Peptides against a protein of PDB entry 6B4E. Designs and how they scored, part 168

Target 1, 295 residues: chain A of PDB entry 6B4E
Amino acid sequence: TNFDKISKMFWHYKDKIAQIKQDIVLPIKKADVNVRNLLSRHKRKINPKFGQLTNSNQQLFKIQNELTQLINDTKGDSLAYHWILNFIAKAVVHQAETEVRVKPESALPLGKLTLYLLVQFPELQELFMARLVKKCPFVIGFTCEIDTEKGRQNMGWKRNNENKWEDNTSYDERMGGILSLFAIITRLQLPQEFITTTSHPFPIALSWHILARICNTPLNLITNTHFVILGSWWDAAAVQFLQAYGNQASKLLILIGEELTSRMAEKKYVGAARLRILLEAWQNNNMESFPEMSP

## One batch from the design tools (peptide; made by RFdiffusion4, then SolubleMPNN)

Design b2_p27_2_s3 (from b2_p27_2, 14 letters changed)
Fold by OpenDDE base, seed 4:
Structure b2_p27_2_s3 (fold): chain B 295 residues (1-295), chain A 27 residues (1-27)
Amino acid sequence: as target 1 above (295 residues)
Amino acid sequence: SSEKEEEEKYKKKLEELEEEYKKLQAL
């Protein structure tokens, strides 16, 4: 693992967030009233769509088509198009922070929708990844110390209006929700219409990188959150990860589930305890995956 | 120390996995 490269990637996306604000978000505030009205209407139509997802593929396809139409309506204005994609990127991550956080299996329909949009609208990929990295650096296996204000900010910790940090449980759950979504995306197959023409934008290899980079992280930087997100990843993608990489996947799962948890046993992290339970379930041939969506 | 030995073993396992991953990606 090359941590310098990971750090460079992290800061690239931090810079991208700043650039998005400067080049997309702020300019739209000064755009023509017709453009602003269009985007306001589209925002209102788009925003509820993510909450309308169910375990139904039929419903998924409906929402995909509706969103596709709404996004296509903005393509005549490059700034409007990029603004709506950035809005979608933010909305998807927000859905992960809220719904997926409390219902991890909801990552599956959300992930399918997101993957479809990422392929259909390639410009969404950079916007989405930037948002993911900002909110949950774990998606690229980045971590830093959280003993400083800047460190916490870099790791996606939030402060309230009173400048108080969120509680550890809230942070852990949010990170778990976001990572669940990303994990799902990495293990999904491309929609049939794209499989022959497009490469997967966030393939299963990115899950490998997450796990390997966490395993290579200095132990003094490992927190309960690392184990929480590993558990979230496990629920979301472990079955498919094993299918993809076979014996090598098994070795890596053992490394995180047994070795890393053992090395951190003195900390008595709740997330680590859960990860051990997941490992034990797997060892007993009881590894579970999210249920498949209905037709 | 036993702890140092465990750390070295752990690092070795990681290195081996990275090499194996590279082989998988080359296929």
Scores: peptide ipSAE 0.256, ipTM 0.807, DockQ to the pose 0.795; fails the geometry check
Fold by OpenDDE base, seed 3:
Structure b2_p27_2_s3 (fold): chain B 295 residues (1-295), chain A 27 residues (1-27)
Amino acid sequence: as target 1 above (295 residues)
Amino acid sequence: SSEKEEEEKYKKKLEELEEEYKKLQAL
């Protein structure tokens, strides 16, 4: 694992967030009143859609179509279009932080919707990835120390209005929720209409990178959160990961589930204990996946 | 020490996996 490359990637996306603010978010505030009004209306229509997802494919397709129309209405103005996509990127990640964290299986419909939008609107890809890395750098396998304020900020820790850090449980759950979404996206097949024309924007190989990079992370930087997000990843994607990479996937799952947990046993991390349980379930031929969506 | 040996074994396993992955991607 080339840590310098990972760091460069991390900072690339940090820079991208700054660029988005400068080139998209701030300029739109000074845009024509008609454009601002359009975007305000669209924002109000778009935002509820993510919470309207269910385990129904019918509902998913409805929402996909509605969002597609709403986004297409902005294509006549490049700035408006990019602003809407950036809003969507933020909204999707927010949904992962709030809903997926408490109901991991909700990542499946959200992931399907997101993947559809990422393919339908390619400009969303960079915006979405930048938002993901900002909120949860684990999605690219980035880890830094959290003993400093800057380190915590880089790892996506939040402070309240009183400058108090969020509690560890809240952080772990948020990271788990975001990673669950990303894991789902990486393991989903493209919709049939896109398979022949488009490559997967965030393929299963990115899941490999997450796991491998975490395994290569210096042990002194490994925290409970690492195990929590690995567990979240496991629930979301382990079955499909094994299908994709076979024996090599198995080796990597053993490495995270057995070897990494054993190396960190002295820490008695709750996340590690959960990951061990997942490993044991797999060893007993009881690896579970999220239920498939209904028609 | 047993811990150092375990660490070295772990590192070797990781290196092997990375090499295997590179081979898989090249195919």
Scores: peptide ipSAE 0.248, ipTM 0.806, DockQ to the pose 0.807
Fold by OpenDDE base, seed 2:
Structure b2_p27_2_s3 (fold): chain B 295 residues (1-295), chain A 27 residues (1-27)
Amino acid sequence: as target 1 above (295 residues)
Amino acid sequence: SSEKEEEEKYKKKLEELEEEYKKLQAL
């Protein structure tokens, strides 16, 4: 694992967030009133769509089509188009922080929708990844110290209006929700219409990188959150990961489930205990995945 | 120490996995 490369990626996306603010978000506030009104209407139509997802492919396709139409309506103005994509990127991540956090299996329809949009609108990819890395650096296997204010900020910790840090449980759950979504995206197949023409924008290899980078992280930087997100990843993608990489995947799952948890046993992390349970379930031939979506 | 041996074993396993991954990606 090259930590310098990971750090460079992390800061690249931090810079991208700043760029998005300067080049997309702020300019729209000064744009023509007609453009602002259009975007306000579209925002109102788009926002509820993510909450309308169910475990139904029919409903998914309906929402995909509706969002596609709404996004296409903005293509005549490049700034408006990028603004609406950035809005969608933010909305998807927000849905992961709220809905997926409490219902992990909801990551599947959300992930399918997101993957479709990422392929249909390639400009969404950098906007989405930047938002993910800002909110949950674990998606690229980035870890830093959280004993400083800057370290906590870099790791996606939030402060309230009173400048108080969020509690550990809230942080862990949010990170788990976001990572579940990302894990799902990495293990999904492209929609049938794209398989022959497009490469997967966030392939299963990115899941490998997450796991391997966490395993290579200095132990003094490993927290309960690392185990929580590994557990979230496991529920979301372990079955498909094993299918993709076979014996090598198995070795890596044993490494995180057995070796990493054992090395951190003295900390008695709740997340580590859960990961041990997941490992044991797998060893007993009881590895579970999220239920497939209905037709 | 047993801890150092475990750490070395762990590092070796990681290195082996990274090499195996590179081979898989080259296929």
Scores: peptide ipSAE 0.255, ipTM 0.807, DockQ to the pose 0.802
Fold by OpenDDE base, seed 5:
Structure b2_p27_2_s3 (fold): chain B 295 residues (1-295), chain A 27 residues (1-27)
Amino acid sequence: as target 1 above (295 residues)
Amino acid sequence: SSEKEEEEKYKKKLEELEEEYKKLQAL
């Protein structure tokens, strides 16, 4: 694992967030009133759609089509188009932070929708990844110390209006929710209409990178959150990961589930205990996956 | 120390996995 590369990637996306603010978010405030009105209307129509997802593929396809139309309506103005995509990127991550954190299986329809949009609108990819890395650096296997304010901020910790950090449970749940979504995206197949024309924007290899990079992280930087997000990843993608990489996947799962948990046993992390249970379930041929969506 | 040996074994396993992964990606 090349940590310098990971760090460079992390800061690239931090810079991208600043750039998005400067080049997209702020300029649109000075745009033509008609453009601003269009975007306001579209924002209001788009925002509720993520919460309208169910375990139904039919409902998913409906929402995909509606969103596609709404996004296409903005393509006549490049700034408007990028603004709406950035809004979508933020909304998807927000949905992961709120709904997926409490109902992990909801990551599946959200992930399918997101993957469709990422392929249909390639400009969303950079905007989405930047938002993911800002909110949950674990998606690229980045870890830093959290004993400083800057460190906590870099790792996606939030402060409330009273400048108080969120509690550990809230942070763990949010990180788990975001990572569940990302894990799902990495393990989903492209929609049939795109398989021959487009490469997967966030393939299963990115799941490999998450696991491997966490395994290579200095132990003094490993926290309960690392085990929580590994557990979230496991629930979301372990079955498909094993299908993709076979014996090598098994070795890596054993490494996180057995070796990493054992090395950190003295910390008595609750997340590590859960990951151990997941490992044991797998060893007993009881590995579970999220249920497939209905037609 | 037994702990140092375990760490070395762990690092070796990681290195082996990374090499194996590179081989898989080349396929």
Scores: peptide ipSAE 0.248, ipTM 0.803, DockQ to the pose 0.801

Design b2_p27_2_s4 (from b2_p27_2, 13 letters changed)
Fold by OpenDDE base, seed 3:
Formats: sequence, C-alpha cells, structure tokens
Structure b2_p27_2_s4 (fold): chain B 295 residues (1-295), chain A 27 residues (1-27)
Amino acid sequence: as target 1 above (295 residues)
Amino acid sequence: SEEEKLEEEYKKKLEELEKERAELEAK
C-alpha cells in the first residue's frame, strides 16, 4: 500500500473542505437577498427528508423526486446550486452519524437516496467525498496516530465545548455509521435509468481499498475503531463484496477477520471480537445482509 | 466508455493491492 498516496488523497479532501468554505459557503452569505432566501427555504424543505426515509421504495422514490425538483430549482445560479449540494452532502453524513450509528440497516435507504443524487448531480460527488473523508478518514483507508491533538482531529475526533474529546464509544459509533453508509453506496447498483449512461461514482472497488489499506496499516496504528468500522462494513457489504470478487474477496475477508484480529489479539479489542464472530458466522454459512427494502 | 475506463483503472489498483496482500500473507 502506498501510504503516501493515501495521505495525499486525504489532504486533497481536507483542502477541498477549505475551498468549499471559501468558494461556496462564505460567498453565499454576501449573495443577493433573493438567493439567500431561496436557499433558506430550500434548506428547510430538504433537511427533514433524510429523516423521512423508511424501508419503503415508494417512500424513497417520493423523496428522490422531491429533492430532485428542489435541487433543479437552484441550477439557474451556479453558486446556489453548489451551495445546496454542499448542504446535502453535509446533511447525508450527519444522518449517518446520528441515525445509522444506532440503526445500521437505515444505511440502505439513505445509501440508495445518496447514490441517486450523486449520479443525478455529479457535482455532488466531490463535495460528498470531501465531507466523508473529513468526518471519517477510514472511507479511504487513511489512518494516522491519535496520540496528538492534530492526529485526533485528522481522524475525525470531536471535542465538546469544554475542549474534551468525545468518548471512545461515541467515536466508534459515529465512524461505524459513516462507514456503513459509504459501504452501502459502494455495493449498490446504479438505478436502472443510469446503468447504460453513467459510471458508478463510488464502486465496490473502493470497499476493497478500505479493507486492503486497513489490512496493510502498521499494527501500532490499529485501534478498536478499525475493527468496529470493519464490522460495520461487513454487515453492510460483505455479501455483495463476495459476489463481486469471489475467491479474492474471500481471501481478503479472511485476512481482516482472522489474520488481523489474531495479530491484535493481545489488545482484546471488543470490535475485533465482534469481527471474529462475523467471520465465524460466515464460515458456518450464516452470513447475513441488511433486509431488502419493501415496494 | 467512461465506465470501462474506470473499471480498468480499478482493476489495476486491485492488482496492486493483491500483491500487497500476498506480501502480508508471506510474513
């Protein structure tokens, strides 16, 4: 694994976040009052929709159509358009941090919605990825030390108003939620209307990268969180991953489930124990996936 | 197609990662 390349990618997205602030967020504050009012109204209409998702495809399609219309209404102004997409990117990741973390299966409808939007509005892709990497660097297999303040910040740790770091459980759950969403996106097929015209923006190969990069990460940098997010990924995408890559997928799953956990056995990480359970379930021909959505 | 190009690119990446995986297994 070329860790320098991964680091460059990480910092690329960090820079992108800064750029978004300078080129999109801040300029809108000085934009015409009509534009600001439009965006305010749209924000209020868009934000609740992510929480309105259920396991129903009918509901999903309704929300897709509503969001599409709302976004299209901003296309006449490039700045407004990019602003609303950036807002959506943030909102989706926030939904992963709050809802998916406690209900992982909710990643499926959220992922389907997100993938649709990513394809329908290609400019969302870079905005979304930047937000993902900022919040959860694990999505690109990036890991750094967390024994420094900067290291923790880079890995997406939050501080409260008292400048105290969030607890490990909260961090693990947030990372797991975000990773679940990303994993789902990578394993979903494009909507039928786009299959022949568009490439998948975040294909299953990105899941391979996550697993392989974590597997090759120096052991001294491996934490419980790594195993937690691997478990989250497993629940979200392992079945489809095996379908995509067959024997090679199996080998990689064994590497993370058996080899990596064994190498870190002395740490007695709870996340590692869970991952072993998932591995064993698979070995016993009992690998589970999230339930499919209803019509 | 753009899809084919992307697929080819990812195949190359996968091959690289496979080599890395093999090295890991050899340790």
Scores: peptide ipSAE 0.053, ipTM 0.632, DockQ to the pose 0.083; fails the geometry check
Fold by OpenDDE base, seed 4:
Structure b2_p27_2_s4 (fold): chain B 295 residues (1-295), chain A 27 residues (1-27)
Amino acid sequence: as target 1 above (295 residues)
Amino acid sequence: SEEEKLEEEYKKKLEELEKERAELEAK
């Protein structure tokens, strides 16, 4: 694992966030009133749609079509188009932080929707990844120390209005939710209409990178959160990961589930205990996946 | 084949991963 490369990638996306603010978000505030009104209307229509997702493919397709139309309405103005995509990127990640956090299986419909949008609107890819990395650096396997304020900030920790850090449980759950979404995206197949025309923007190989990079992370930087997000990933993608990489996947799952947890046993991390349970369930031929969506 | 190439690639990656993990554990 080349950690320098990972660090460069991390900072690339941090810079991208700054660039988005400077070149997209702030300029729109000064844009023509008609453009601002358009975007306000679209924002109001788009925002609730993510919460309208169910375990129904029919409902998914409906929402996909509605969002597609709404986004297409902005293509006449490049700035407006990028603004609405950035809004969507933020909204999707927010949904992961809130809904997926408490209902991991909701990552499946959200992931399907997101993947569709990422392919349909390629400009969303960088915007989305930047937001993901900002909120949850684990998606690219980045880890830094959290014993400093800057370190915590880099790892996506939030402060409240009183400048107090969020509690560990809240952080862990948010990271788990975001990673669940990303994991789902990596293991989903492209929609049928795109499978022959485009490559998967975030393929299953990115799941490999997450696991491998965590396994190679210095042990002094490994926290409970690492195990929590590994557990979230496991629930979201382990079955499909095994299907993709076979024996190599098995070895890597054993590496994270057995070796890494054992090495960190002295810490008595709750997340590690859960991951051990997941490993044991797999060893007992009881690995579970999220239920498939209904028609 | 493409499948064979992929398998070889990930095998190498795993070997590297295992080596790196072993090194970390030895410290």
Scores: peptide ipSAE 0.055, ipTM 0.645, DockQ to the pose 0.042; fails the geometry check
Fold by OpenDDE base, seed 1:
Structure b2_p27_2_s4 (fold): chain B 295 residues (1-295), chain A 27 residues (1-27)
Amino acid sequence: as target 1 above (295 residues)
Amino acid sequence: SEEEKLEEEYKKKLEELEKERAELEAK
């Protein structure tokens, strides 16, 4: 694992966030009133749709179609189009932080919707990844020390209105929610209509990178959060990961579930204990996946 | 086959991962 490369990637996306603010978000505030009104209306229509997702494929398809139409309505103005995509990127990540956090299985419909949009609107890909990395650097296997304010900020820690850091549990749960979404996206197959024409934008190989990079992370930087997000990933994607990579996947799962947890045993991380339980369940042929969506 | 190529690539990656991890633990 080349950590310099990972760091460069991390900072690339940080720069992208700054660029988005400068080139998309701020300019719209000064745009024509008609454009602003259009975007305000679309924002109001788009925002509730993510919460309307259920375990129903029919409902998913309905929402996909509605969002597609709303996004297409903005294509006449490039700035408006990019603004609405950036809004969607933020909204999806926010949904992961709030809903997926408390109901991990909700990542499946959200992930399917997101993957559809990423393929249908390729410009969303960089916007979405930048937002993911900003909020949850674990999606690219980046980690740094959190003993400094800058370090915590880089790792996606939030401060409340009183300028206090969020509690560890809240942070862990948010990171778990975001990573669950990303893990789901990586393990989903492209919609049938795109399989022959488009490559998967965030393939299962990215899950491999997450696990491998965490395994190679200096032990002094490993925290409870690392184990929490590994557990979240496991619930979201372990079955499909094993299907994709077979024996090599098994070895890597053993590395994170057995070896990494053992090396960190002295810390008595709750997340590590949970990951050990997941490993044991797998060894007993009781690995579970999220339930499939209804027709 | 494409599957065999992928398997070989993953094997190599895992070996590299194991090597890197061993090196980190030895320090």
Scores: peptide ipSAE 0.055, ipTM 0.648, DockQ to the pose 0.042; fails the geometry check
Fold by OpenDDE base, seed 2:
Structure b2_p27_2_s4 (fold): chain B 295 residues (1-295), chain A 27 residues (1-27)
Amino acid sequence: as target 1 above (295 residues)
Amino acid sequence: SEEEKLEEEYKKKLEELEKERAELEAK
């Protein structure tokens, strides 16, 4: 694991967020009233779509088509197009922070929708990844100290209006929700219409990176959150990960489930305990994945 | 003792996690 490379990647996306604000968000505020009105209408139509997802492929396809049309309506203006994609990126991550947080299996339809959009609209990829890294740097296996204000900010901790940090449970759950979504995306196959024409934008290898980078992280930087997100990843992608990498995947799962948890046993992290349960379930041939979506 | 209390709390959390897992799997 090259931590310098990871850090560079992290800061790249931090810079991208700043760029998005400067080049997309702020300019739209000064754009023509007709453009602003269009985007306002589209925003209102788009926002509820994510909450309309169910465990139904039919419903998914309906929403995909509706969103595709709405996004295509903005392509006549490059700035408007990028703005709506950035809005979608933010909305998807927000859905992960709220819905997936409380219902992890909802990551599957959300992930399928997101993957479709990422392939259909390639410009969404950088916007989405930047938002993910900002909110949950674990998606690229980045971690830093959280004993400083800057460290907490870098790791995606939120402050309320009173400048108080969110509680640990809230942070853990949010990170878990976001990571679940990303994990799902990495393990999904491309839609049939794209398999022969495009490469997967966020392939299963990115899950490997997450696990490996966490395993190689200095122990003094490992927190309960690391185990929480590993557990979230496990539920979301472990089965498919094993299918993809076989024995090598198994070794890595043992490293996180057995070795890492053992090394941190003195901390008695709740997240680590859960990960041990998942490991034991796997050892007993009871590893489960989210249920497949209905037709 | 405080240590015993912490251990008991940990055990309780494990039980809760197991319950949560069971609930998730049942869906």
Scores: peptide ipSAE 0.022, ipTM 0.468, DockQ to the pose 0.026

Design b2_p27_3_s1
Fold by OpenDDE base, seed 5:
Structure b2_p27_3_s1 (fold): chain B 295 residues (1-295), chain A 27 residues (1-27)
Amino acid sequence: as target 1 above (295 residues)
Amino acid sequence: SEKEEEELKKKLEKEKEEERLKVLNAF
């Protein structure tokens, strides 16, 4: 693991967020009133769609089609098109922070929708990844110290209006929700209509990077959050990860579930205890996955 | 392009193997 490269990647996406603000968000505020009105109407139609997802594929396909039409309506204006994609990227991550954090299995329909949009609209990929890394650096296996204000900000910690940090549980749940979504995306197969024409934009190898980079993180930087997000990843993707990499996957699951938890045992992290339970369930041939979606 | 995609896949697989070895050797 080259931590310098990971840091460079992290800062690349931080710069991308600044670039998005400068080149997409701010220019739209000064755009023609007709463009602003169009985008406002589209925003109001798009925003509720993510909360309308269920465990139904029929409902998923309906929402996919509706969003596709709404996005296509903006393609005549490049700035409007990029603005609506950036809005979607933000909305998807926000849905992970709010809904997936309390109902992890909701990551499956959200992930399917997101993967469809990422393939259908390739310009969404960089916008989405930049938002993910800003909110949850764990998606690229980045970790820094959180003993400073800047360190906490870099790791996606929020402050309220009184400059008070969010509580540890809230942070852990938000990170878990975002990582669950990303994990699902990495383990999903492309929709049938794209399988022969496009490669997977965020393949299962990115899950490998998350796990390996966390395992290689200096122990003094490992927190309860690391174990919480590993548990979230496990629920979302462990079964499919084993299917993809076989014995090599097994070794890495043992490294995170047994070795990493053992090395940090003195900390008595609740997230680590849960990860041990997940490991034991797997060892007893009782590994569970999210239920498949209905027709 | 297809070529760029193949190069990206090769890069990701190389990085995966390097990280795998580093993880395994760390324990």
Scores: peptide ipSAE 0.170, ipTM 0.628, DockQ to the pose 0.031
Fold by OpenDDE base, seed 1:
Structure b2_p27_3_s1 (fold): chain B 295 residues (1-295), chain A 27 residues (1-27)
Amino acid sequence: as target 1 above (295 residues)
Amino acid sequence: SEKEEEELKKKLEKEKEEERLKVLNAF
């Protein structure tokens, strides 16, 4: 694992966030009133769509079509188009932080919708990844120390209105929610209409990178959160990961579930205990996946 | 002997680490 490369990737996306603010978000505030009105209307129509997702594929397809139309309405103005995509990127991540956090299985319909949009609108890919990395650096296997304010900020910790850091449980759950979404996206197949024409934008190999990079992370930087997000990843993608990589996947699951937990046993992390339970369930042929969506 | 046991332990640890690296670098 080349941590310099990972660090460069992390800062690339941090820079991208700054660029998005400067080149997309701020300019729209000064745009033509008709453009601003259009985007305001579209924002109001788009925002509730993510909360309307269910375990129904029919409902998913309906929402996909509605969002596609709303996004296409903005293509006449490049700035408006990029603004609406950036809004969607933020909204999807926010949905992961709020809904997936408390209901992990909701990552499946959200992930399917997101993957569809990422393929249908390629410009969303960089906007979405930048938002993911900003909120949850674990999606690229990045971690740093959290003993400093800057370190905590880099790792996606939030402060409340009183300038107090969020509690550890809240942080862990948010990271787990975001990581669950990303894990789902990496293990989903492309929609049938795209399989022959497009490569997967965030393939299952990215899940491999997450696990491998965490396994190689200096032990002094490993926290309970690392185990929480590994558990979230496991629930979201372990079955499909095993299908994709076979014996090599099994070995890597043992490395995270057995070796990494054993190395950190002295810390008595709750997340590590849960990951051990998931490993044992797998060893007993009781590995579970999220339920498939209804027709 | 204690020496042989220590040598065996070192060998096994080395093999384990080599296997670990192969897994982590597989993709």
Scores: peptide ipSAE 0.279, ipTM 0.725, DockQ to the pose 0.911
Fold by OpenDDE base, seed 4:
Structure b2_p27_3_s1 (fold): chain B 295 residues (1-295), chain A 27 residues (1-27)
Amino acid sequence: as target 1 above (295 residues)
Amino acid sequence: SEKEEEELKKKLEKEKEEERLKVLNAF
């Protein structure tokens, strides 16, 4: 693992967030009133759709079509188009932080919707990844120290209005929710209409990177959160990961489930205990995946 | 080693793409 490359990637996306604010978000505030009104209407129509997802493919396709139309309505103005995509990127990540956090299986319909949008609107890819990395650096296997204020901020820790850090449970759950979504996206197949025309924007190989990079992370930087997000990843993608990489996947699952947990046993992390249970379930031929969506 | 894992990953990605292409060209 080249940690310098990972760090460069992390800071690239941090810079991208700043660039998005400067070049997209702030300029729209000064845009023509008609453009601002259009975007306000579209925002109001788009925002509730993520919460309308169910375990139904029919409902998914309906929402996909509705969002596609709403986004296409903005293509005549490049700034408006990029603004609406950035809004969507933020909304999807927010849904992961709130709903997927408490209901991990909801990552499946959300992930399918997101993957569709990422392929249909390629400009969303950079905007979405920047938002993911800002909120959950674990998606690229980045880790830094959290003993400093800057380190905590870099790792996506939030402060409230009183400048108090969020509690560990809240942070762990948010990170787990975001990573569940990303894991799902990496293990999903492209929609049939895109299989022959485009490559997967965030393929299963990115899950490999997450696991491998965490395994290679200095042990002094490994926290309970690492095990929580590995558990979230496991629930979301372990079955499909094994299908994708076979014996090599098995080796990596053993590395995270057995070796990494054993190396950190002295810390008695709750997340590590859960990951050990997941490993044992797999060893007993009881690895579970999220249920497939209904027609 | 990490290098071996990366090389293996690249190999597997290539093999998957080749397999995909074979499937697509089979029709």
Scores: peptide ipSAE 0.018, ipTM 0.581, DockQ to the pose 0.029; fails the geometry check
Fold by OpenDDE base, seed 3:
Structure b2_p27_3_s1 (fold): chain B 295 residues (1-295), chain A 27 residues (1-27)
Amino acid sequence: as target 1 above (295 residues)
Amino acid sequence: SEKEEEELKKKLEKEKEEERLKVLNAF
């Protein structure tokens, strides 16, 4: 694992966030009043749609169509178009931090919607990835120290208005929610209408990178959060990961489930204990996946 | 012997690390 490359990638996306603010968010505040009004209306229509997702494919398709129309309505103005996509990127990640956090299986409909939008609107890809990396660097297998303020900020820790860090459980759950969404996206097949014309923007290989990079992370940087997000990934994608890579996938699952947990056994991390349970369930031929969506 | 056990342990650890690296560097 080339950690320098990972760090460069991390900082690339951090820079992208700054660029988005400068080139998209701030300019819109000075844009024509008609454009601002349009975007305000669209924002209000778009935002609730992510919470309207259910385990129904019918509902998913409805929302996909509605969002597609709303986004297409902005294409006449490049700045407006990019602004609405950036808003969507933020909204999707926020949904992962709130809903998927407490109901991991909700990642499936959200992931399907997100993947559709990522393919339908390619400019969303960079905006979305930048937002993901900012909020949850684990999506690219980045880890740094969290004993410094900057380190915690880089790893996506939040402070409240009193400048207090969020509690460990809240952080773990948020990271798990975001990673669940990303894991789902990586393991989903492209919609049938795109499968022959477009490559998957975030393929299952990115899941491999997450796992491998975490396994290669210096042990002194490994925390309970690492195991929590690995568990979240496992629930979201392990079955499909095994289907994709077969025996090589099995080896990597053993590395995270057995070897990494064993190396960190002295820490008695709750996340590690859960990951071992998931490993054991798999070994007993009882690996579970999220339920498929209804028609 | 204790020496043989140590040598075996070192060999096994080396093999384990080599296998680990093969998996992790597969992509």
Scores: peptide ipSAE 0.281, ipTM 0.726, DockQ to the pose 0.888

